# Designs tried in a protein design run: peptides against a protein of PDB entry 5TUV. Part 181

Target 1, 107 residues: chain A of PDB entry 5TUV
Amino acid sequence: KEVIDRLRYLKAEIEDLELKERELDQQKLWLQQSIKNVMDDSINNRFSYVTHEDICNCFNGDTLLAIQAPSGTQLEVPIPEMGQNGQKKYQINLKSHSGPIHVLLIN
Target 2, 107 residues: chain B of PDB entry 5TUV
Amino acid sequence: AQECQNLEVERQRRLERIKQKQSQLQELILQQIAFKNLVQRNRHAEQQASRPPPPNSVIHLPFIIVNTSKKTVIDCSISNDKFEYLFNFDNTFEIHDDIEVLKRMGM

## One batch from the design tools (peptide; made by RFdiffusion4, then SolubleMPNN)

Design b2_p26_8_s3 (from b2_p26_8, 12 letters changed)
Fold by OpenDDE base, seed 3:
Structure b2_p26_8_s3 (fold): chain B 107 residues (1-107), chain C 107 residues (1-107), chain A 26 residues (1-26)
Amino acid sequence: as target 1 above (107 residues)
Amino acid sequence: as target 2 above (107 residues)
Amino acid sequence: MIKITKLNYPVEDPPNLKKVPLSSLS
């Protein structure tokens, strides 16, 4: 009887948690759509940029490249491995499908 | 009982997923707020200057920042249409997305 | 220092790479 009561309690709690999880999933979906709508707005899109100063204030001293690419651009960063000459390869591969990629040297 | 233990494990797993989803939602909310703040800042700045910034002085979203040592040699291969980029570095680098940059900017 | 080279052919995909959309980065 004790085990049966515990099982019933746990099942009821799990059901409540399932409802909560579905609620969070729905909220995520709506929030993602909201963000998309805000970013796609013509006025917001016009002002959706950062400056060189902004970037320089976020990072100190090193070489900074800014890569601006259309949404959906594919980014590939392989795990560094030894090359044929015994030197590790550090690479970034970019492929856009909808427009050109723009690269800026910040400093 | 084994069934009771199984349900307790399931309950705990769901609780952890819910916690993770709540954290993800909070991050999305912060992203939306940061973007709106960025837009507001830029609109205000352009109003004060009575002109838009020069075309090559800003980085439009979405973008990434690549950070590497001043000593790092970077080879960049670009297709004619600028749809494909291949970067080779002789040393390690870091990649930061625009979301992280907005956070560092205090947006 | 940065060296830029123009290519006339598509860049070959290196093996064992995971393609990630830029928009999905977080």
Scores: peptide ipSAE 0.027, ipTM 0.853, DockQ to the pose 0.050
Fold by OpenDDE base, seed 1:
Structure b2_p26_8_s3 (fold): chain B 107 residues (1-107), chain C 107 residues (1-107), chain A 26 residues (1-26)
Amino acid sequence: as target 1 above (107 residues)
Amino acid sequence: as target 2 above (107 residues)
Amino acid sequence: MIKITKLNYPVEDPPNLKKVPLSSLS
């Protein structure tokens, strides 16, 4: 009796959790689309920028590169491996499909 | 008994997934708020200055920040159309996305 | 030190890549 009752309880709870999980999935999808719409708005897009000062205030005094690229640009960071000259390779590959990439030296 | 144990494991698994999804949703909400705050800040700033910032003085979203030592040598190869970039570093680097920058800015 | 070189050909993808799209939402 106790085992049967426990099984029924657990099954009911799992069903409730399944519904909750699906609800969260839908909310995430909706919010992602909302963010996209807000960012793609012409007025918002006009003002969607940060300044050199903003960046400098966020990071210490190392070399800072700002790389601006269109949404959807592919960023590739190969796993560091030994190069032909015996040094480890540290690399970033960028490929845009919709527009040019712009690089700024901040610091 | 074994079925009960299996369901308890499944219940716990779903609870953890739900918790993770709730956290991700909260993060997205904060991102949207941060972006809106950025837009408002910039609109106000341009109104006060009565002019937009110079084109090369700002970094438009989306962007990434690459942080590396001042001693790091960076070789940048650029395609003719500027759609492809290859960065070679002689040492390690860090990459930060625009979302993290907005967080650090307190947006 | 930063050196910039203009290329006349596409950059080939090296092996063993971590591929991430820019501005991907969490």
Scores: peptide ipSAE 0.037, ipTM 0.859, DockQ to the pose 0.049
Fold by OpenDDE base, seed 4:
Structure b2_p26_8_s3 (fold): chain B 107 residues (1-107), chain C 107 residues (1-107), chain A 26 residues (1-26)
Amino acid sequence: as target 1 above (107 residues)
Amino acid sequence: as target 2 above (107 residues)
Amino acid sequence: MIKITKLNYPVEDPPNLKKVPLSSLS
Protein backbone atom coordinates (compact mmCIF):
# COMPACT_ATOMS: atom_id res chain seq x y z
CA LYS B 1 0.00 0.00 0.00
CA GLU B 2 2.80 2.37 0.81
CA VAL B 3 4.49 1.79 -2.52
CA ILE B 4 1.23 2.14 -4.38
CA ASP B 5 0.44 5.35 -2.58
CA ARG B 6 3.89 6.69 -3.36
CA LEU B 7 3.46 5.84 -7.01
CA ARG B 8 0.13 7.61 -7.15
CA TYR B 9 1.58 10.63 -5.46
CA LEU B 10 4.55 10.82 -7.80
CA LYS B 11 2.41 10.41 -10.88
CA ALA B 12 0.09 13.16 -9.74
CA GLU B 13 2.98 15.46 -9.00
CA ILE B 14 4.57 14.80 -12.37
CA GLU B 15 1.30 15.64 -14.03
CA ASP B 16 1.22 18.93 -12.17
CA LEU B 17 4.79 19.63 -13.18
CA GLU B 18 3.92 18.97 -16.80
CA LEU B 19 1.19 21.56 -16.60
CA LYS B 20 3.54 24.03 -14.98
CA GLU B 21 6.18 23.46 -17.62
CA ARG B 22 3.67 24.06 -20.39
CA GLU B 23 2.58 27.23 -18.68
CA LEU B 24 6.16 28.44 -18.52
CA ASP B 25 6.65 27.62 -22.18
CA GLN B 26 3.64 29.71 -23.10
CA GLN B 27 4.81 32.55 -20.92
CA LYS B 28 8.18 32.47 -22.62
CA LEU B 29 6.61 32.66 -26.04
CA TRP B 30 4.38 35.49 -24.95
CA LEU B 31 7.24 37.42 -23.45
CA GLN B 32 9.44 36.89 -26.47
CA GLN B 33 6.70 38.17 -28.71
CA SER B 34 6.15 41.10 -26.39
CA ILE B 35 9.81 42.03 -26.54
CA LYS B 36 9.77 41.75 -30.30
CA ASN B 37 6.73 43.97 -30.55
CA VAL B 38 8.30 46.57 -28.31
CA MET B 39 11.52 46.56 -30.28
CA ASP B 40 9.75 46.68 -33.62
CA ASP B 41 7.70 49.68 -32.62
CA SER B 42 8.72 52.60 -34.78
CA ILE B 43 9.24 54.99 -31.91
CA ASN B 44 11.13 52.51 -29.79
CA ASN B 45 13.24 51.47 -32.74
CA ARG B 46 14.23 55.07 -33.31
CA PHE B 47 15.61 55.27 -29.79
CA SER B 48 17.08 51.78 -29.53
CA TYR B 49 20.74 52.72 -29.45
CA VAL B 50 23.74 53.11 -27.20
CA THR B 51 26.52 55.65 -27.48
CA HIS B 52 30.25 55.26 -27.77
CA GLU B 53 30.47 56.58 -24.25
CA ASP B 54 28.10 53.89 -23.05
CA ILE B 55 30.34 51.22 -24.50
CA CYS B 56 33.53 52.74 -23.20
CA ASN B 57 32.04 52.87 -19.73
CA CYS B 58 31.22 49.18 -19.90
CA PHE B 59 34.60 47.86 -20.99
CA ASN B 60 38.27 48.43 -20.37
CA GLY B 61 40.65 50.01 -22.84
CA ASP B 62 41.25 47.10 -25.17
CA THR B 63 40.30 47.16 -28.82
CA LEU B 64 36.54 47.37 -28.94
CA LEU B 65 34.59 46.69 -32.09
CA ALA B 66 30.92 47.42 -32.22
CA ILE B 67 29.17 45.36 -34.84
CA GLN B 68 25.67 46.45 -35.63
CA ALA B 69 23.72 44.00 -37.71
CA PRO B 70 20.08 43.50 -38.55
CA SER B 71 17.98 41.22 -36.44
CA GLY B 72 18.32 37.67 -37.61
CA THR B 73 21.93 38.04 -38.66
CA GLN B 74 23.82 34.82 -38.23
CA LEU B 75 26.84 34.80 -35.97
CA GLU B 76 29.36 32.06 -36.49
CA VAL B 77 32.37 31.40 -34.31
CA PRO B 78 34.34 28.37 -35.36
CA ILE B 79 36.12 26.27 -32.82
CA PRO B 80 39.69 27.48 -32.67
CA GLU B 81 41.66 24.93 -34.60
CA MET B 82 45.22 24.86 -35.73
CA GLY B 83 45.69 26.43 -39.08
CA GLN B 84 47.99 25.28 -41.81
CA ASN B 85 50.69 27.53 -40.45
CA GLY B 86 50.38 26.04 -37.00
CA GLN B 87 48.49 28.98 -35.58
CA LYS B 88 45.05 28.71 -34.08
CA LYS B 89 42.38 30.39 -36.10
CA TYR B 90 40.21 32.81 -34.26
CA GLN B 91 37.33 33.86 -36.44
CA ILE B 92 33.97 35.52 -36.48
CA ASN B 93 31.64 35.04 -39.40
CA LEU B 94 28.61 37.21 -39.86
CA LYS B 95 25.91 36.76 -42.43
CA SER B 96 22.98 39.08 -42.73
CA HIS B 97 19.93 38.39 -44.80
CA SER B 98 18.06 41.64 -44.43
CA GLY B 99 20.58 44.44 -44.55
CA PRO B 100 24.14 45.61 -44.32
CA ILE B 101 26.35 45.13 -41.31
CA HIS B 102 28.07 48.13 -39.81
CA VAL B 103 31.29 48.01 -37.83
CA LEU B 104 32.57 50.72 -35.54
CA LEU B 105 35.91 50.93 -33.82
CA ILE B 106 35.34 52.22 -30.33
CA ASN B 107 38.88 52.08 -28.91
CA ALA C 1 10.62 0.19 -5.72
CA GLN C 2 12.30 0.54 -9.08
CA GLU C 3 9.25 2.22 -10.56
CA CYS C 4 9.20 4.70 -7.71
CA GLN C 5 12.85 5.44 -8.27
CA ASN C 6 12.29 6.01 -11.96
CA LEU C 7 9.47 8.42 -11.28
CA GLU C 8 11.52 10.24 -8.70
CA VAL C 9 14.29 10.70 -11.24
CA GLU C 10 11.79 12.00 -13.74
CA ARG C 11 10.29 14.30 -11.15
CA GLN C 12 13.68 15.73 -10.35
CA ARG C 13 14.48 16.21 -14.02
CA ARG C 14 11.27 18.11 -14.55
CA LEU C 15 11.88 20.26 -11.52
CA GLU C 16 15.28 21.21 -12.84
CA ARG C 17 13.85 22.09 -16.24
CA ILE C 18 11.19 24.20 -14.61
CA LYS C 19 13.81 25.99 -12.57
CA GLN C 20 15.82 26.71 -15.69
CA LYS C 21 12.77 27.99 -17.51
CA GLN C 22 11.88 30.24 -14.62
CA SER C 23 15.36 31.68 -14.71
CA GLN C 24 15.10 32.26 -18.44
CA LEU C 25 11.82 34.06 -17.98
CA GLN C 26 13.33 36.30 -15.36
CA GLU C 27 16.12 37.15 -17.75
CA LEU C 28 13.66 38.03 -20.48
CA ILE C 29 11.74 40.27 -18.13
CA LEU C 30 14.93 42.08 -17.26
CA GLN C 31 15.75 42.45 -20.93
CA GLN C 32 12.41 44.03 -21.63
CA ILE C 33 12.79 46.41 -18.73
CA ALA C 34 16.31 47.32 -19.77
CA PHE C 35 15.22 48.05 -23.30
CA LYS C 36 12.35 50.23 -22.19
CA ASN C 37 14.67 52.13 -19.89
CA LEU C 38 17.12 52.64 -22.72
CA VAL C 39 14.43 54.05 -24.96
CA GLN C 40 13.23 56.37 -22.25
CA ARG C 41 16.75 57.58 -21.56
CA ASN C 42 17.41 58.32 -25.19
CA ARG C 43 14.09 60.03 -25.73
CA HIS C 44 14.74 62.28 -22.79
CA ALA C 45 18.29 62.99 -23.88
CA GLU C 46 17.25 63.95 -27.38
CA GLN C 47 14.47 66.10 -26.01
CA GLN C 48 16.93 67.98 -23.85
CA ALA C 49 19.39 68.37 -26.71
CA SER C 50 16.60 69.26 -29.12
CA ARG C 51 18.29 67.10 -31.73
CA PRO C 52 19.18 63.50 -32.44
CA PRO C 53 22.72 62.34 -31.85
CA PRO C 54 25.16 62.30 -34.74
CA PRO C 55 24.67 59.13 -36.77
CA ASN C 56 28.18 57.81 -36.23
CA SER C 57 28.08 58.42 -32.50
CA VAL C 58 25.53 55.75 -31.73
CA ILE C 59 25.21 52.02 -32.12
CA HIS C 60 21.78 50.76 -32.96
CA LEU C 61 20.45 47.52 -31.58
CA PRO C 62 20.96 44.71 -32.17
CA PHE C 63 24.72 44.71 -31.92
CA ILE C 64 27.63 42.84 -30.47
CA ILE C 65 30.83 44.08 -28.92
CA VAL C 66 34.07 42.34 -29.73
CA ASN C 67 36.82 42.90 -27.21
CA THR C 68 40.39 41.92 -27.90
CA SER C 69 43.90 43.00 -27.02
CA LYS C 70 45.27 46.12 -28.63
CA LYS C 71 48.03 43.90 -29.92
CA THR C 72 45.60 41.67 -31.75
CA VAL C 73 45.70 41.95 -35.50
CA ILE C 74 42.25 41.91 -36.98
CA ASP C 75 41.66 41.08 -40.61
CA CYS C 76 38.19 41.91 -41.79
CA SER C 77 36.81 40.68 -45.09
CA ILE C 78 33.62 42.30 -46.27
CA SER C 79 31.30 41.35 -49.08
CA ASN C 80 30.35 43.95 -51.65
CA ASP C 81 26.88 44.34 -50.24
CA LYS C 82 28.22 44.28 -46.67
CA PHE C 83 25.96 41.37 -45.85
CA GLU C 84 28.85 39.09 -45.02
CA TYR C 85 31.78 39.74 -42.74
CA LEU C 86 34.71 37.53 -41.94
CA PHE C 87 36.93 38.54 -39.07
CA ASN C 88 40.25 36.90 -38.52
CA PHE C 89 42.08 37.43 -35.27
CA ASP C 90 45.59 36.38 -34.48
CA ASN C 91 44.61 36.02 -30.84
CA THR C 92 41.62 35.38 -28.62
CA PHE C 93 38.65 37.68 -28.39
CA GLU C 94 35.53 38.14 -26.32
CA ILE C 95 32.03 38.71 -27.59
CA HIS C 96 29.41 40.58 -25.64
CA ASP C 97 25.85 41.02 -26.75
CA ASP C 98 23.72 44.11 -26.43
CA ILE C 99 21.84 42.60 -23.50
CA GLU C 100 25.01 42.37 -21.49
CA VAL C 101 25.88 45.93 -22.42
CA LEU C 102 22.52 47.15 -21.19
CA LYS C 103 23.10 45.31 -17.94
CA ARG C 104 26.48 46.90 -17.50
CA MET C 105 24.93 50.26 -18.23
CA GLY C 106 22.52 49.73 -15.38
CA MET C 107 19.43 49.83 -17.52
CA MET A 1 45.84 46.87 -36.24
CA ILE A 2 42.78 46.39 -38.40
CA LYS A 3 42.89 45.37 -42.02
CA ILE A 4 39.78 45.66 -44.10
CA THR A 5 39.40 43.84 -47.38
CA LYS A 6 36.45 44.05 -49.69
CA LEU A 7 35.45 40.82 -51.32
CA ASN A 8 33.86 40.30 -54.69
CA TYR A 9 32.50 36.89 -53.77
CA PRO A 10 30.61 35.43 -50.82
CA VAL A 11 32.58 34.48 -47.77
CA GLU A 12 32.88 30.77 -47.36
CA ASP A 13 31.89 29.20 -44.10
CA PRO A 14 34.66 27.54 -42.17
CA PRO A 15 34.10 24.11 -40.72
CA ASN A 16 33.15 23.43 -37.11
CA LEU A 17 31.43 26.70 -36.47
CA LYS A 18 28.99 27.68 -33.79
CA LYS A 19 26.03 29.17 -35.56
CA VAL A 20 23.74 31.46 -33.59
CA PRO A 21 21.35 34.13 -34.79
CA LEU A 22 22.43 37.48 -33.44
CA SER A 23 18.91 38.34 -32.41
CA SER A 24 18.67 35.23 -30.27
CA LEU A 25 21.64 36.01 -28.09
CA SER A 26 20.87 36.52 -24.43
Scores: peptide ipSAE 0.028, ipTM 0.857, DockQ to the pose 0.050
Fold by OpenDDE base, seed 2:
Structure b2_p26_8_s3 (fold): chain B 107 residues (1-107), chain C 107 residues (1-107), chain A 26 residues (1-26)
Amino acid sequence: as target 1 above (107 residues)
Amino acid sequence: as target 2 above (107 residues)
Amino acid sequence: MIKITKLNYPVEDPPNLKKVPLSSLS
């Protein structure tokens, strides 16, 4: 009897949690769309930038490359493997479908 | 007994997923706020200066930052239309997205 | 946002690319 009651309680709670999870998923989609709309706004888009100073303040004195690419650009980073010369290959592959990629050397 | 234990495990898994989703939502909210703050900052700055920043002095979103040692040799292969880039590094590098940069900026 | 994909194998060099030193980039 007690076990049956516990099972019933757990099943009901799990059902409530399923509903909560679906609610959160919907909220995520809504928020993502909201962010997209804000970023795609012409005025916001015009002012959606950072400066060289901003970047330099965020990182120490190593070489910094800023790569501006359109949303949806594919970024591929292969796992470093030994090349033919016994050297590890460190690579970044970028492919844009909606516009040119712009690269800036910050420092 | 075993069924009860199974449901308790499932309950716990769902609670953990819900917690993770809640955290992700909070992160998205913060991203949206950070972006709005960035836009506001830039609008105010340009109004005070009565001019936009020089075109090569800013990095437009979305972007990534590649951080590597000053000793790292970087080779870049670029397509004619600048839609495709291949970077080769002789050493390790780190990649940071624009969201992380905005966080580091305190936006 | 940029889509990031981690690959478990090296990728071939794309065709019709020219190699440019970093020093020539702005």
Scores: peptide ipSAE 0.034, ipTM 0.852, DockQ to the pose 0.618

## One batch from the design tools (peptide; made by RFdiffusion4, then SolubleMPNN)

Design b2_p27_1_s1 (from b2_p27_1, 13 letters changed)
Fold by OpenDDE base, seed 5:
Structure b2_p27_1_s1 (fold): chain B 107 residues (1-107), chain C 107 residues (1-107), chain A 27 residues (1-27)
Amino acid sequence: as target 1 above (107 residues)
Amino acid sequence: as target 2 above (107 residues)
Amino acid sequence: STFESEINISAQSPSSLENFRFHDLRT
């Protein structure tokens, strides 16, 4: 009897959780669309940038590369493997499908 | 009893997913706010300067930052159309996305 | 792919990173 009551309670709670999850999914979609609209605005797009100073203030002392690429650009970082010279290869592969990639050396 | 255990596992799984989705939603909200603040800052700055910044002095979104030691040797191969880049490093590096940069900037 | 140019810069780097795509703040 107690087990049956527990089962009933759990089933009811799961149904409520399903509704909540669907609500959150819809909210996420709405917010994503909102952000897209804001970023696609011509004025906002014009001013959607950071400066060299901004980057330098965020990081200290080392070499900084800024890589700007279209949304959806593929970035791959292969697992480092030993090269022919006995040196591990540390790599970044970038592939854009909608526009050119731009690289800046910050420091 | 076994059914009860199964439902409890299911409930917990759903609770965790909901928690994750709530966190992701909050992150998106913060991203939107940060972007709006960035745009506002840049608009104000350009008004004060009475001109846009030089083209090579800014990094347009979206972008990533690669951070590595000043001693690291970086080789970069670029495709003819600039759609593909191959970076080779002789040592380790860090990658940071534009979202993290905006956070570090206090946007 | 065909490559046109190569840049050589001396610098050091820390840590490895996961594979991902460039994204807008929208996603």
Scores: peptide ipSAE 0.085, ipTM 0.866, DockQ to the pose 0.055; fails the geometry check
Fold by OpenDDE base, seed 3:
Structure b2_p27_1_s1 (fold): chain B 107 residues (1-107), chain C 107 residues (1-107), chain A 27 residues (1-27)
Amino acid sequence: as target 1 above (107 residues)
Amino acid sequence: as target 2 above (107 residues)
Amino acid sequence: STFESEINISAQSPSSLENFRFHDLRT
């Protein structure tokens, strides 16, 4: 029957897709670990920076703040809500758990 | 027929997830390449200058960039240990992560 | 959102920027 043949085909294809998805998941994990290892290398870490010029070349005309913080530092940007004075709240909350946070004014 | 349709829906769902995962994997690859290029650039630059850059002239990864109007008033509350920061803005702002910056730099 | 790697540096800002203010948190 044609329907039976179609069902068999679809089931086989889905099985192949499941295998492909698992392969991609493993590749992602491997690459994530690879990136971590490269960034944690002492020599690479020493040179893992951008300059003020780099930032200024990427952005212009406004106030630029650079915020450096340890991995795992929590960043929260609440949805703007109306304050008591009728003004919307624009906030950034930072919480580090492993070291101090550093802020630089770029321009 | 209904079973066939259900499997076709599942097949399509899996295909879309696989496509998304492939895209995410490519993004990670590009991130790794960008980081390696950044490190290579900085190593070469310091060799040519025969000295490292001044401590406060560079932004070490990981970081974020906050971009706002020059007219925006920014109030920053800092904990004694500098583990917590609260930024208050009287107007809107944009946040860009270091990955985006590296992309804009052409790394 | 979270940051990617460890960083340990103190905050600083030029005094010429009048629209940027720092103050200590009180508990």
Scores: peptide ipSAE 0.040, ipTM 0.856, DockQ to the pose 0.271; fails the geometry check
Fold by OpenDDE base, seed 4:
Structure b2_p27_1_s1 (fold): chain B 107 residues (1-107), chain C 107 residues (1-107), chain A 27 residues (1-27)
Amino acid sequence: as target 1 above (107 residues)
Amino acid sequence: as target 2 above (107 residues)
Amino acid sequence: STFESEINISAQSPSSLENFRFHDLRT
């Protein structure tokens, strides 16, 4: 029957798609490791920075804080909730495990 | 048949996941290219200046940018070792990662 | 969430900043 043939076709295609998805997963892992290796290279690391001018060109006005922290630093932004004074709390919590955190005010 | 319909749904689900993963992979590739371009720019700039940039004039990767109103009051609590930071804002803020900054810079 | 790369955060702000205050955590 046509239905039987369609079932066989779909099963075969799904199997091929499974292989393709696994291939993409492996490629992602490889690329992620490649990026880490490139960034951790001593020469690249020396030049892995942006300037105050770069930031000012990307953003206009207001108060700009640049926060530099080691890779793997935990970042938490709690959902704003009402505080004790009836004011919503807007917070950023940072926790580093490998080095100090650096904060710069960008004018 | 119901089985055929179930397989077609599964097929479509896998196709969508593959499409998403391909897009994510492309994004990672662009990130790596942007980083390499950044390094090249900085290396060339320092060669022309014959010196590294002044201390505290640059923001080393990885970093985030926090953008808030000039009227926003920011309180920052810092641990003794500077491994933990707690920011309190009396109003809303925006966070931008270094990837977005590199994009805005045209890297 | 976590940062994908290492980020060091240090506080550098002039004392004259009225809307940005740093406090030491008592741990």
Scores: peptide ipSAE 0.041, ipTM 0.858, DockQ to the pose 0.307; fails the geometry check
Fold by OpenDDE base, seed 1:
Structure b2_p27_1_s1 (fold): chain B 107 residues (1-107), chain C 107 residues (1-107), chain A 27 residues (1-27)
Amino acid sequence: as target 1 above (107 residues)
Amino acid sequence: as target 2 above (107 residues)
Amino acid sequence: STFESEINISAQSPSSLENFRFHDLRT
């Protein structure tokens, strides 16, 4: 029947798509590893920074905090809740496990 | 047939995932390029200055930017070893990662 | 942890933010 032929066609196409998806997954993994290698390079790491001017050019008119921390540092932003004084609590919690956190105020 | 319809739905689902993964790969490629451009810029700048920038004048990757109104009051508590930070804001804030900053910088 | 240092700075917080970890540029 035509239905059987259609089913066979669709199954074959899905199989091809499965292969394509796995290929993309592998490519992503390799690319991520490549990026890591580039960033971990001693020379690249030495020059992996932005300036205050860079930040000021990206944002205007507000208070800016630059927070530098090691990879893997936990960042928690709790859902704002009403405080005892009736004010919503807006918080950021940072916890590093491998090194100190550095905070800069960008005026 | 129902089976045919099920396979067509599956095909469409896979096509969409493939499209998303292709987009993610492109984003990673752009990130890598942006990082390399940043490194090149900084190397050139330091060559011209014949010295590295002062430690507190730059923000090393990885980092985040917290953006808030100039009227926002920020209270920060820091652990002894500077491994833990607690920020309290009296108003809303925005967080931007270093990837977004590099994009805004045009890297 | 015990906090010993206090800093007062003016800033605003977003209405919706996800908890995450600092990471490399790769996503």
Scores: peptide ipSAE 0.075, ipTM 0.863, DockQ to the pose 0.054; fails the geometry check

Design b2_p27_1_s2 (from b2_p27_1, 12 letters changed)
Fold by OpenDDE base, seed 3:
Structure b2_p27_1_s2 (fold): chain B 107 residues (1-107), chain C 107 residues (1-107), chain A 27 residues (1-27)
Amino acid sequence: as target 1 above (107 residues)
Amino acid sequence: as target 2 above (107 residues)
Amino acid sequence: STFESQVNISAASSSSLKNFSFHDLRT
């Protein structure tokens, strides 16, 4: 009856939404591949950098470290815990698998 | 009745996912534009200077920025091949990725 | 792992913590 009509309507709408989700997923994949292609281009890669001035303009008044590493480098920041000496531990762990890591002191 | 309610919940869930996916897609588009603008800026700057910047004066993508107080003591241990880094801080710090930096730069 | 060098840097603390990997701008 009326419930059946409502069910039919909802099912049809959900089907349309499923199609929309799939469309967005495909668009995302396409765009990700496009970005990769642009960044992997030899000319673009040559100019894919920022300067010390760029960083200083983005951040003021504190110590700034710039850490450059290859794509895929793992970064771990453990949850701060109390050490044996009663002091909280603040750490960053980095591990690269494809090349060296470079660190620059900016400020 | 219960089936209608279940489908309405599912409909709402899908609508929220679609909204999130649309937002993520727009973010990727902006990232690509920002990268292209960065490359264009650097290419123009090097043309004007008639030389590339010194190797240690720029930060190549991908990178992260660590921001901490000037009073923070940082200890860094580096592996012999520079593939592994351990940072210890005596106080809190902030990490910003290259995407956020490009946004702050107005790219 | 073995470590060749240790560097001491005096720096300041601003505290947002997150875990991620280095990768292309795409996520």
Scores: peptide ipSAE 0.108, ipTM 0.874, DockQ to the pose 0.057; fails the geometry check
Fold by OpenDDE base, seed 5:
Structure b2_p27_1_s2 (fold): chain B 107 residues (1-107), chain C 107 residues (1-107), chain A 27 residues (1-27)
Amino acid sequence: as target 1 above (107 residues)
Amino acid sequence: as target 2 above (107 residues)
Amino acid sequence: STFESQVNISAASSSSLKNFSFHDLRT
């Protein structure tokens, strides 16, 4: 009796949790679409930028590169491996599919 | 019973997923707020200046920031259409996305 | 891929990130 009751309880709870998870999934989709709509707005898009000063205030003293690319641009950072000269390779690979990539040297 | 144990594991798995999804939703909300604040700031700033900023003085979203030492040598190879970039560094670097930058800016 | 230009600049040490893509502030 006790085991059967526990099983029924757990099954009911799992069902409730499944419903909650689906609700959260739908909310996420809604919010993502909302963000897209806000960012795609012509006025908002016009003002969707940061300045050199903004970046300099966020980071200290080192060389900073700002890389702007279209949404969906692929970024790859290979695991460092030894080059022909015995030096480790530190790389960033970028591939855009919808527009050019722009690079700015900051500071 | 073994079945009870299996269901308890499943219950815990679902609880953790729900928690993760709730956190992701909160992050998206904050991102949307930060973006709206950024737009408002920039609109106000341009109104005060009575002109848009110079084209190379701002970084449009989406973007990433690469941070590296002042001594790091950076080699950048660019495709003819500027859709593909290959960066080579002789030392380590850090990458930060635009979301993190907006957070650091206090947006 | 065909590369048209190469730029060399002095800068300091790099780190790592993987499985990253540009996005419109979307998780």
Scores: peptide ipSAE 0.057, ipTM 0.870, DockQ to the pose 0.055; fails the geometry check
Fold by OpenDDE base, seed 4:
Structure b2_p27_1_s2 (fold): chain B 107 residues (1-107), chain C 107 residues (1-107), chain A 27 residues (1-27)
Amino acid sequence: as target 1 above (107 residues)
Amino acid sequence: as target 2 above (107 residues)
Amino acid sequence: STFESQVNISAASSSSLKNFSFHDLRT
């Protein structure tokens, strides 16, 4: 009896959790679309930038590269492997499909 | 007994997924707020200056920041259309996305 | 792909494989 009651309780709870999970999935989708709409707005897009000063205030003491690329640009960082010269290869591969990539040296 | 254990495992798995999804949703909410604050800041700044910032003084979203030592040698290969970039570093680097930058800026 | 220009700058790279797209967290 106790096992049967526990089974019924667990099944009911799992059903409730399933509903909650679906609700969260929908909310995430809506919010992602909302963010996209806000960012794609012509006025917002015009002002969607940071300054060199902003970046310098966030980071100190090193070489800083700012890489601006279109949304959807693919970034690949291969696992460092030993090169022909016995040096590890540290690489970044960028591939855009919708527009040019821009690089700025900040520091 | 075995069925009860299986359902308890499933319940726990669903609870963990829900927790993760709630966290992700919260992050998206903060991103949206940060972006709106950024836009508002920039609009106000340009109004005060009565002009837009110089074209090379700003970094438009989306972007990434690459941080590396000042001693690091960087070789960059660029495709003709600037759609593909290959960076080679002789040492390690860090990558920060625009979301992290906005957080550091206090947006 | 063919690369026609090269720029030499000092930089360091990550020690782990990372594959992502711009706006992955927002899209």
Scores: peptide ipSAE 0.046, ipTM 0.868, DockQ to the pose 0.053; fails the geometry check
Fold by OpenDDE base, seed 1:
Structure b2_p27_1_s2 (fold): chain B 107 residues (1-107), chain C 107 residues (1-107), chain A 27 residues (1-27)
Amino acid sequence: as target 1 above (107 residues)
Amino acid sequence: as target 2 above (107 residues)
Amino acid sequence: STFESQVNISAASSSSLKNFSFHDLRT
């Protein structure tokens, strides 16, 4: 009886948790769409930028590159391998499909 | 007994997933708030300056920041249409998302 | 692709293998 009652309780609780998880999934999708809409708004898009000063204040500057690219741009950072000269290759590959990429040196 | 234990494990697994999803939602909310605050700041700043910032003085979202040592040599190859970039570094680098930048800015 | 422009920039860096993408959709 005790085991049966415990099983019944656990099954009921798991069902409630399943409902909660689905609710959270739906909320996430809604929020992601909301963020997209906010960022795509014409006014918001016009003012969606940071300054050189903003970047400098965020990082104790060595060399800082700001790379702006369209949404959907592919970014690849290959695993470092030995180059032909015996030096490890540290690379960033960017490929955009919808517009040009812009690079700014921040000092 | 074994069935009860299995259900308890499943219950715990679901609870952990729910917790993770709740945390993810909170982060998304904060991102949206940060973006709205950024827009508001920039609107106010441009109003005070009575003009938009120069084109090459700001970094538009989305963007990434690459941080590397002052001694690192960076070689950048750019396609004719600026749709493809290849960066070569002679040393290690760090990449930061625009989301992290907004956080560091206190938005 | 064919690269027609090359720029050399003096900079030091530490490598990170974090996965990043350019998207308006946040995750």
Scores: peptide ipSAE 0.041, ipTM 0.868, DockQ to the pose 0.056; fails the geometry check

